# Peptides against a protein of PDB entry 3HUF, part 20

Target 1, 320 residues: chain A of PDB entry 3HUF
Amino acid sequence: MWIIEAEGDILKGKSRILFPGTYIVGRNVSDDSSHIQVISKSISKRHARFTILTPSEKDYFTGGPCEFEVKDLDTKFGTKVNEKVVGQNGDSYKEKDLKIQLGKCPFTINAYWRSMCIQFDNPEMLSQWASNLNLLGIPTGLRDSDATTHFVMNRQAGSSITVGTMYAFLKKTVIIDDSYLQYLSTVKESVIEDASLMPDALECFKNIIKNNDQFPSSPEDCINSLEGFSCAMLNTSSESHHLLELLGLRISTFMSLGDIDKELISKTDFVVLNNAVYDSEKISFPEGIFCLTIEQLWKIIIERNSRELISKEIERLKYA

## One batch from the design tools (peptide; made by RFdiffusion4, then SolubleMPNN)

Design b2_p27_6_s2 (from b2_p27_6, 12 letters changed)
Fold by OpenDDE base, seed 5:
Structure b2_p27_6_s2 (fold): chain B 320 residues (1-320), chain A 27 residues (1-27)
Amino acid sequence: as target 1 above (320 residues)
Amino acid sequence: MEKEKEEEEKKEEEEEAKKLLEEEKKK
């Protein structure tokens, strides 16, 4: 989200979130959803127009800001952004930090981008929430991104957590739910006056983890917990591969169960399969190797004695 | 001379902004 603050109390000592939309900035406007009052004798009654665009698809992958347009409203002394005079037709900015000087005002308005990018695990939830979140200046998507700050888990009561949720947890992404999204939808009016009134997603996250036995106490309990073990995996998803890497596993990839030869078995402690292959091929698994799903592996790694548990399962099948 | 005027303008604007902030805290 874009946040503005200013020196010299010209914004009344307040920080303000700017959602996508158009704002008239000046001395003689009243603060509302489309106006920003700036208290300075050196600023015009109506000085500038700020226009913030909704996030682009690219912004979801880069964590870049919503485009920020500044237009001077034909003032005597103009408007500057980052020491450059704004052009007559307005200029657009994609920098994360903007120093906005209105006329001869000795105090600068500082606009900065606070990155918030929400990944969804479920396409139906994305479809439900994307429009509202985009109107808050929050990029949204389904695919894994290094720019993601928050992850919305799929709430299916009584179902196992998805690989996406597992990976988001290990990446230390803040996992949130629909309750947090509902709260975000209500803050739009309250945060006009004070950007500090933004809800803490960490409280939501702590409550999710506390109330769900499928999560370990921390990502650190699982990261590198299987260091020194080797696995083979069918080329399935990038998230699955990255999840296994975060567990500290050495990973070999194969294209079919028929590619699992004696050499691969000799170098591999266990085979990770997707649910469909695991269920269809249970009878045709190579002899002398432990095969499991990611969900079964997750149930082991969330236990305090995960290394002992996995070792026992490996041994049970090597000597069977 | 120009720097002294800019410092005086800064002080006057800071004082005006502080007064307005105090008036808003009293509402």
Scores: peptide ipSAE 0.056, ipTM 0.706, DockQ to the pose 0.040
Fold by OpenDDE base, seed 3:
Structure b2_p27_6_s2 (fold): chain B 320 residues (1-320), chain A 27 residues (1-27)
Amino acid sequence: as target 1 above (320 residues)
Amino acid sequence: MEKEKEEEEKKEEEEEAKKLLEEEKKK
């Protein structure tokens, strides 16, 4: 989200969130959803127009800011952004930090980008929330991205957490739920004059982890917990591979169960399968190898004695 | 001469801006 603050109390000492939309900036405007009052004798009654665009698909992958357009409203002394005079037709900016000078005002408006990118676990929830979140200047998507700051957990009552949720947790993404998204959508008006009223996602995250026994206390409890073990996985998802890598596993990939030869079995402690393959192919599993799902592996990993548990299962099936 | 005038105008505008801010803080 874009946040503005200013030197010399020209914004009344307040920080303001700017959502996607158009703002008239000047001395003789009243603060509302489309106006920013600036208290200075050196600025025009109506001095500039700020236009913030909705996030692009690219912004979701880069964590880049919503495009910030500045237009001078034909003022005597113009408008500058990062010491450069704004062109007659206006200019667009993609920098994360903007120093905006209105006319001869000695105090600068500082606009800075606070990165927030929300990944969704399923397309239905994305379809439900994307429009509202984009109107808050929040990029949204389904695919894994290094720019993702938050992950929406799908709360189906009685379901196990998904691989996406497991991976989001281990990569230290802030896990949130629909309750947080609802709260975030309701505060839009209250944060206009005070950016500090923005909901704390870390509180939501702490509550999710505390109240769900499917999570360890920290990602550090699971990261490298299986160091020294080797697995083979069906080459189905990149997230599954990255999850197993964060557990400290040596990973071999195969395209079909028929590719699991004696050499692979000799070098592999267990095989990780998705639920569909596990359920359909369990009768055709190679002899002498431990096969499990990622969800079954996760149930072992969250236990304090995970290494002992996995060793016992490997031994049980290798010698059965 | 021209640079000194620009610095004096900038100081006067800074002083006027400070006075306005002090007046707004006193309300």
Scores: peptide ipSAE 0.060, ipTM 0.686, DockQ to the pose 0.047
Fold by OpenDDE base, seed 2:
Structure b2_p27_6_s2 (fold): chain B 320 residues (1-320), chain A 27 residues (1-27)
Amino acid sequence: as target 1 above (320 residues)
Amino acid sequence: MEKEKEEEEKKEEEEEAKKLLEEEKKK
């Protein structure tokens, strides 16, 4: 989201969030959803127009800012951004930090981009929330991105967390739920004058982790917890592979259960399957190898004695 | 000279901003 603050008292000492939209900036405007009052004798009654665009699809992957357009409203002394005079037709900016000088005002308006990119695990939830979040200047998507700051967990009562949720957690992404998204929707008007009133996603995350036994206390409890073990995985998803890699596993990939020969069994401690293959092929599992789902593996990994539990299960099947 | 003038202009602008803020609070 874009946040503006200013030197001196020209913004009344307040920080303000600029959501996507158009703002008239000047001395003789009243602060509202479309106006920014600037208190200076050196500023025109109506001095500039700021236009914040909705996030692009590219912004979701890059964590770049919503485009910031500045137009001077034919003022005597013009408008500058980063010491450069704004062109007569206006200019667009993608820098994360903007120093905006209105006319001869000796104090600058500082605009800075606070990155927030929300990944969704579920396409139905994305479809429900994307429009509202984009109107807050928040990029949204389904795919993993290095720019993602938050991940929306699908809350189904009694269901196991998804691989996407597991991976987001291990990547140290802030896990949030629909309750946080609802809260974001209610505070839009209250944060116009005070950017500090934005809801803390970290509190939501802490509550999710505390109240859900499917999460370990920290990602660090799971990262490299299975170092020294080897698994074979059905090549299903990149997220599943990255998840197993973060656990410290040596990973071999296979295309079918028929590819699991005696050589692979000799080098592999266990086989990781997706739920569909596990349920359909459980009667045809190779002898002498431990087969489990990622969800079953996760239930072991969240335990404090995960290494001992895995070792016992491997031994049980080798000597059966 | 130039720096002193810029600092004086900043003080005058800050004083005028304070005055304008007080006037806006009375409306």
Scores: peptide ipSAE 0.201, ipTM 0.787, DockQ to the pose 0.041
Fold by OpenDDE base, seed 4:
Structure b2_p27_6_s2 (fold): chain B 320 residues (1-320), chain A 27 residues (1-27)
Amino acid sequence: as target 1 above (320 residues)
Amino acid sequence: MEKEKEEEEKKEEEEEAKKLLEEEKKK
């Protein structure tokens, strides 16, 4: 989201969130969803127009800002952004930090991008929420991204957490739910005058972890917990691979169960399969190797003695 | 000289901004 603050008291000493939309900026406007009052004798009654675009798909992957357009409203002394005069037709900016000078005002408006990027695990939830979140200037998507700050967990009562949720947790993204999204949809008006009123997702996250026994106490409890072990996995999702990497596993990939030969078995402690393959092919698993799902692995790794548990399972099948 | 004028202009603008803020708080 874009946040503006200013030197001196020209923004009344407050920070403001600028959501996607159009704002008339000037001395003789009243602060609302479409106006930014700036208190200076040196600025025009209506000085500039700020237009913030909705996030692009690229912004989801890069964590880049919503495009910020500035137009001078034919003022005597113009508008500058980062010491450059705004062109007659307006200019667009993708920098994360903008110093906006209105006319001869000796104080600048500082606009900065606060990164918030929400990944969804479920396409239906993305379809439901994306429009509203985009109107808050929040990039959204389904795919893993290095720019993701938040992850929406689907609350299905009695279901295991997904691989996406497991990975999001270990990646130290803030896991949120639909309740937090609903809360975000209501705050738009309250944060106009004070950007500090933007809700923190950490309380939502803490409540999710506290109320779900499928989570360890921290990501650090699981990160590198299986260091020194080796696994083989079917070439499946990137999230599955990255999850296993975060556990500290040495990973070999294979394309089919038929590729699991004696050589692979000799160097691999266990095989990780997706649920569909595990359920369909459990009768055809290679002898002498421990096969499990990511969900079964997760149940082991959340235990304090995960290394001992997995070692016992490996030994049990090696001598059976 | 030029820096002193800029500082004086900043002070004058800051005082005027404070005055306008106080007037808005009284409304």
Scores: peptide ipSAE 0.067, ipTM 0.721, DockQ to the pose 0.041

Design b2_p27_6_s4 (from b2_p27_6, 10 letters changed)
Fold by OpenDDE base, seed 4:
Order: sequence, then structure tokens, then C-alpha cells
Structure b2_p27_6_s4 (fold): chain B 320 residues (1-320), chain A 27 residues (1-27)
Amino acid sequence: as target 1 above (320 residues)
Amino acid sequence: DEEEKEKKEEEEEEEEAKKLLEEEKKE
């Protein structure tokens, strides 16, 4: 989201969130969803127009800002952004930090981008919430991204957490739910005058972890917990691979169960399968190797003695 | 009279800003 603050008292000492939309900026406007009052005698009654675009698909992957357009409203002294005069037709900016000078006002408006990027695990939830979140200037998507700051967990009562949720947790993204999204939808007006009123997701996250026994106490409890073990994985999702890497596993990939030869078995402690393959091919598992799903692995790794548990299961099948 | 008043107000704001910038540089 874009946040503006200003030097001196020209913004009344307050920070403001600028959501996607159009704002008239000037001395003789009243602060609302479409106007920004600036208190300076040198600033025109209506000085500039700010237009913030909704996030692009690229912004989801890069964590880049919503495009910020500035137009001078034919003022005597013009408008500058980062010491450059705004062109007559307006200019667009993708920098994360903008110093906006209105006319000869000695105090600048500082605009900065606060990164918030929400990944969804479920396409139906994305379809439900994306429009509203985009109107808050929040990029949204389904795919893993290095720019993701938050992850929406689907609350299905009695279901295991998804691989996406497991990976999001270990990646130290803030896991949120629909209750937090609903809360975000209500704050738009309350944060106009004070950007500090933006809700923190950490309380929501803490409550999710506290109320769900499928989570360890911290990501650090699981990160590198399986260091020194080796697994083979069917070429599955990128999230599955990255999850296993975060556990400290050495990973070999294979394309089919038929590719699991005696050599691979000799070098591999266990095989990780997706649920569909595990359920369909239980009868065709290679002898002498421990096969499990990511969900079964997760149930082991959340235990304090995960290394001992895995070692026992490996030994049990090696001598059976 | 209005243009001269605006110009004088701009000069006062510029002087105040210079003072503030000098104070911030001394901290």
C-alpha cells in the first residue's frame, strides 16, 4: 500500500494510506476518500491529482508498488517528483519512494510503498477476495512468490493443512484466514487519516497457530530438522520441493515409481509421494523403502523427536 | 494585492523551512 507523510505540518502531522483511486490534492479541499488537504499557503487550492492504479499481476511476483500517477492541475509553479518536474500530461511512477513537491512549498510529501502481497491456497477464495484486496492496493495470486508476505489458509474443519500452508509457515509468511480478510475490507475509511490504524495480521496468525495442533510452535522447530536425511520425491509442485529443502533434506527427483531402482533405494532414506499417487499405487511401492505422503511427513516433523521417529520408520521397513 | 500576498506567504514558508532544516541538521 502507498503511505504518505509530509515534512512539517502540511499533512497535519499524520500519515495517510492511499488506496487505488484518484485524489485531488490542494489547500482548499477537505480530506476524504478522494481528496488530500495540504496546509501550505504556497500550494494552490487544487494543486495536483494523484491516481493510484490497482496492482498488476507483475506486482504480485515482484512486490512492486501500485503505479502512482501525478498530474499538475495547471498550477503556476508546477509539481515535482524526485526533483523532476511533472510533465504537462502527468507522469507515472513505479519507484517505492517518491518525494513530491507541490509548487514552491518547502515541505515535501513523502510517499513510500509498504509491501503487502497475499497468496491464496484456494482459487475460489482468490476469486472471492481479489477484487476487494486489489482496491486496497494489495497484490494477490495463487502461485508461490518471493514477494508474498501473507498466506490465506482455507479453514476446512477436520482437514489436514495443505502443502501450501506448510510451506507458507516455514517460509515465515504471515498465515491469515477469511476473518482477517473481512476485517481488512472494513478498515478502508478508518485509515484515511492515520495509517497506523492498519490492522496487524500477527494477532490473527498467533490465534491460528494456537488453535491448530497441526502447527509447530515456530518455523524454527522444523527448519533443517531433517538435516542429514535423503529423500526421493516424485516431480510434484515447486512448493513441495521447497518445503523439503527447508527441512534440510537432500532431494532426488524421479518421474515415475518405476524409476526407483536399487541404486536410488540405497542412497535414499524415504520416498515422498503426493496423496493421489500414494493412494493409487500403494500396492506397487518398491520393497525395502519407506514411502510416505507430505502430510504424513508433516505429522512426524511437528513432533519434538522427529529425527528419532523418522529413523525408527526407516529401520522398520529396511528390516521387514 | 492577492498575488503580492501569496508571494509574501511563499517567502515566509521558505524561510520557516530553511530554519527547520537548519535545526534538523544541528541535532
Scores: peptide ipSAE 0.021, ipTM 0.557, DockQ to the pose 0.076
Fold by OpenDDE base, seed 3:
Structure b2_p27_6_s4 (fold): chain B 320 residues (1-320), chain A 27 residues (1-27)
Amino acid sequence: as target 1 above (320 residues)
Amino acid sequence: DEEEKEKKEEEEEEEEAKKLLEEEKKE
């Protein structure tokens, strides 16, 4: 989200969130959803127009800001952004920090980008929330991104945690739920005057972890917890591979169960399968190897004695 | 004569803006 602040009390000492939309900036405007009052004698009655675009698909992957357009409203002394005069037709900016000088005002409006990118685990939830979040200047998507700051957990009562949620947790992404998204949607008017009223996602995250036994206390409890073990996995999802890598596993990939030969079995402690393959092929599993789902692995990993539990299961099946 | 008049008006407004800026820095 874009946040503006200013020196010399020209914004009345307040920080303001700018959502996607158009704002008239000047001395003789009243603060509302489309106007920013700036208190200085050197500023025109209507001085500039700020236009913030909705996030692009590219912004979701890069964590870049919503495009910020500045137009001078034919003022005598013009408008500058980052010490450069704004062109007659207006200029667009993708920098994360903008120093906006209105005319000869000695104090600048400082605009800065607070990064927030929300990944969804469920396409139905994305479809429900994407429009509203984009109108807040929050890029949204389903695919993993290095720019992802928040991850929406699907709260289906009695459902197991998804691989996406497991990976988001280990990647130290802030996990949120629909309750946080609802709260976020209600603050739109209150944060116009005070950007500090933005809801704390870390509080939501702490509450999710505290109230759900499917999470360890911290990502650090699971990261490298299986260092020294080797697994083979069906080449399915990149997220599953990255999750197993974060556990400290040596990973071999195969395309079919028929590719699991005696050599692979000799070098592999266990095989990780998706639920569909596990349920369909459980009768055809290679002898002498421990096969489990990633969800079954996760249930072991969240235990304090995960290494001992895995070792016991490996030993049990090597000698069966 | 019109170009000299515009230049004088610009100089007067620049001096007035400098005075206003010095007042705003002293408050």
Scores: peptide ipSAE 0.033, ipTM 0.598, DockQ to the pose 0.091; fails the geometry check
Fold by OpenDDE base, seed 5:
Structure b2_p27_6_s4 (fold): chain B 320 residues (1-320), chain A 27 residues (1-27)
Amino acid sequence: as target 1 above (320 residues)
Amino acid sequence: DEEEKEKKEEEEEEEEAKKLLEEEKKE
C-alpha cells in the first residue's frame, strides 16, 4: 500500500494510507476518501491530483507498487516528483519512494510503498476477497510468488493444513485467515487520519500458530531437518516439490508407482504420495519401501525428534 | 503591470514559504 508522510506539519504530523483512487491535494480541501489537505500557505487551494491505480497481475509477482499518477492542477509554481517537474498532462510513477514537492512549499510529501501481497490457498476465498483487496492496493493470487507477504489459510475446522499452508509457513510468509481480511476491510476510513491504525497481521499469525498444533514453533525447526535423506515423489505440484526441498531432501521424481523399481528403492529412503494415490494404491505398494503422504510426513516433521522418527519408520519397513 | 504583479505575488509567496520554514524550525 502507498503511505504518505510529510516533512514539517503540512500533513498535521499524520501518516496516511492512499488506496487506489483519485485524490485532490491542496490547502483548501477537507481530508476524506478523495481529498488530502496540506497545511501550507505556499500551495494552491487545489494544487495537485494524485491517482493511484489498482494493482496489476505483474505487481503480484514482483511486489511492485500500484502506479502513482501525479497531475498539477495548473498551479503557478507547479509540482515536482523526485526533483523533476511534473509534465502538463501528468506523470506516472512506479518507484517505491516518491518525494512530492507542491509549488514553493519547503516541505515535501514523502510517499513510500509498503509491500503487502496476499496469496490465497483456496480459489473460492480469492474470488470472494480479491476485488476488495485490490481496492486497498493489495495484489492477490493463487500461484506461488516470491513477492507474497501474506498467505490466507483455508480454515476448515478439523482438516489437516494444506501443502500450500505448509510451504507458506516454511517460506516465512505471514499466515492469515478470513477474520484478518474482515478486520482489514473495516479500517479503510480510520486509516485516512492515521496509517498506524492498520491491523497487525503478525498478531493474527501468532494467534493462528499458537492455537493450531499442526504448526511447529518456527520454520527454522523444519528447514533442512531431513538433510541427508532421499525421497521419491510423483510429479505433483511445484509447491510439493519446493516443500520437500526446504526440508533438505534429495528428490527423485517418477510418473507412476510402476516406475518404482529395485534401483529406485535402493537409492530412496521413502516415497511421498498424494492422498488420492495413497488411498487408491495402498494395497499395491511396492515391498521394501516406506510410502507416506505429505500430510503424514508433515506430522513427523513438526515433532522435535523428526529425524529419529523417520529413521525408525524406515527401519521398521526395511525389516518387515 | 501583469508581469510585475505576477512577480510580486511570486516574491510574496516565496517569502511566506521561507517564513513558514523558519517558524517550523524553531518548534
Scores: peptide ipSAE 0.053, ipTM 0.631, DockQ to the pose 0.170
Fold by OpenDDE base, seed 2:
Structure b2_p27_6_s4 (fold): chain B 320 residues (1-320), chain A 27 residues (1-27)
Amino acid sequence: as target 1 above (320 residues)
Amino acid sequence: DEEEKEKKEEEEEEEEAKKLLEEEKKE
């Protein structure tokens, strides 16, 4: 999201969030959803127009800012951004930091980009929320990206958390739920005058982790927790592979259960399967190897004695 | 190549999500 602050008292000492939209900036405007009052004798009654675009699909992957357009409203002294005079037709900016000088005002408006990119676990939740979040200047998507800051967990009562949720947690993404998204939708008007009134996602995250026994206390409890073990994985998803890698596992990939030969069994402690293959092929599991789903593995990993539990299951099947 | 692939898969899933939203608006 774009946040503006200013030197001196020209913004009344307040920081403000600029959501996507158009703002008239000047001395003789009243602060509202489309106007920014700037208190200076050197500023025109109506001085500039700021236009914040909605995020692009690319902004989700890059964590780049919503495009910031500045137009001077035919003022005597013009407008500058980063010491450069704004062109007569306006200029667009993708820099994360903008120093905006209105005319001869000795104080600058500082605009800075605070990155917030929300990943969704499923397309239904994305479809429900993406439009509203984009109107807040928040990029949204389904896949993991380096720019992802938040992950929306779908609350299905009594369901196991998804692989996406597991991976997002281990990657130290802030897990949020629909309740946080609802809360974000209610605060839009309250943050116009004070950017500090933005709801704390970390509070939502803490509550999710505290109230859901499917999460460990921290990602650090699980990262490299299975170092020294080897698994074979059915090639299912990149996220599943990255999840197992973050656990410190040595991973071998296979395409079918028929590819699991005696040599692979000799080098592999357990086999990780997706739910569909696990349920359909239960009768066809190779003898002498522990087969489990990622969800079953996760249930073991969240336990404090995960290494001991895995070792016992491996031993049970080697000596059966 | 993996990042470009993941990006393409996301663009396809986001397009599917947009289609689902258009179907819900017609009901």
Scores: peptide ipSAE 0.000, ipTM 0.178, DockQ to the pose 0.009

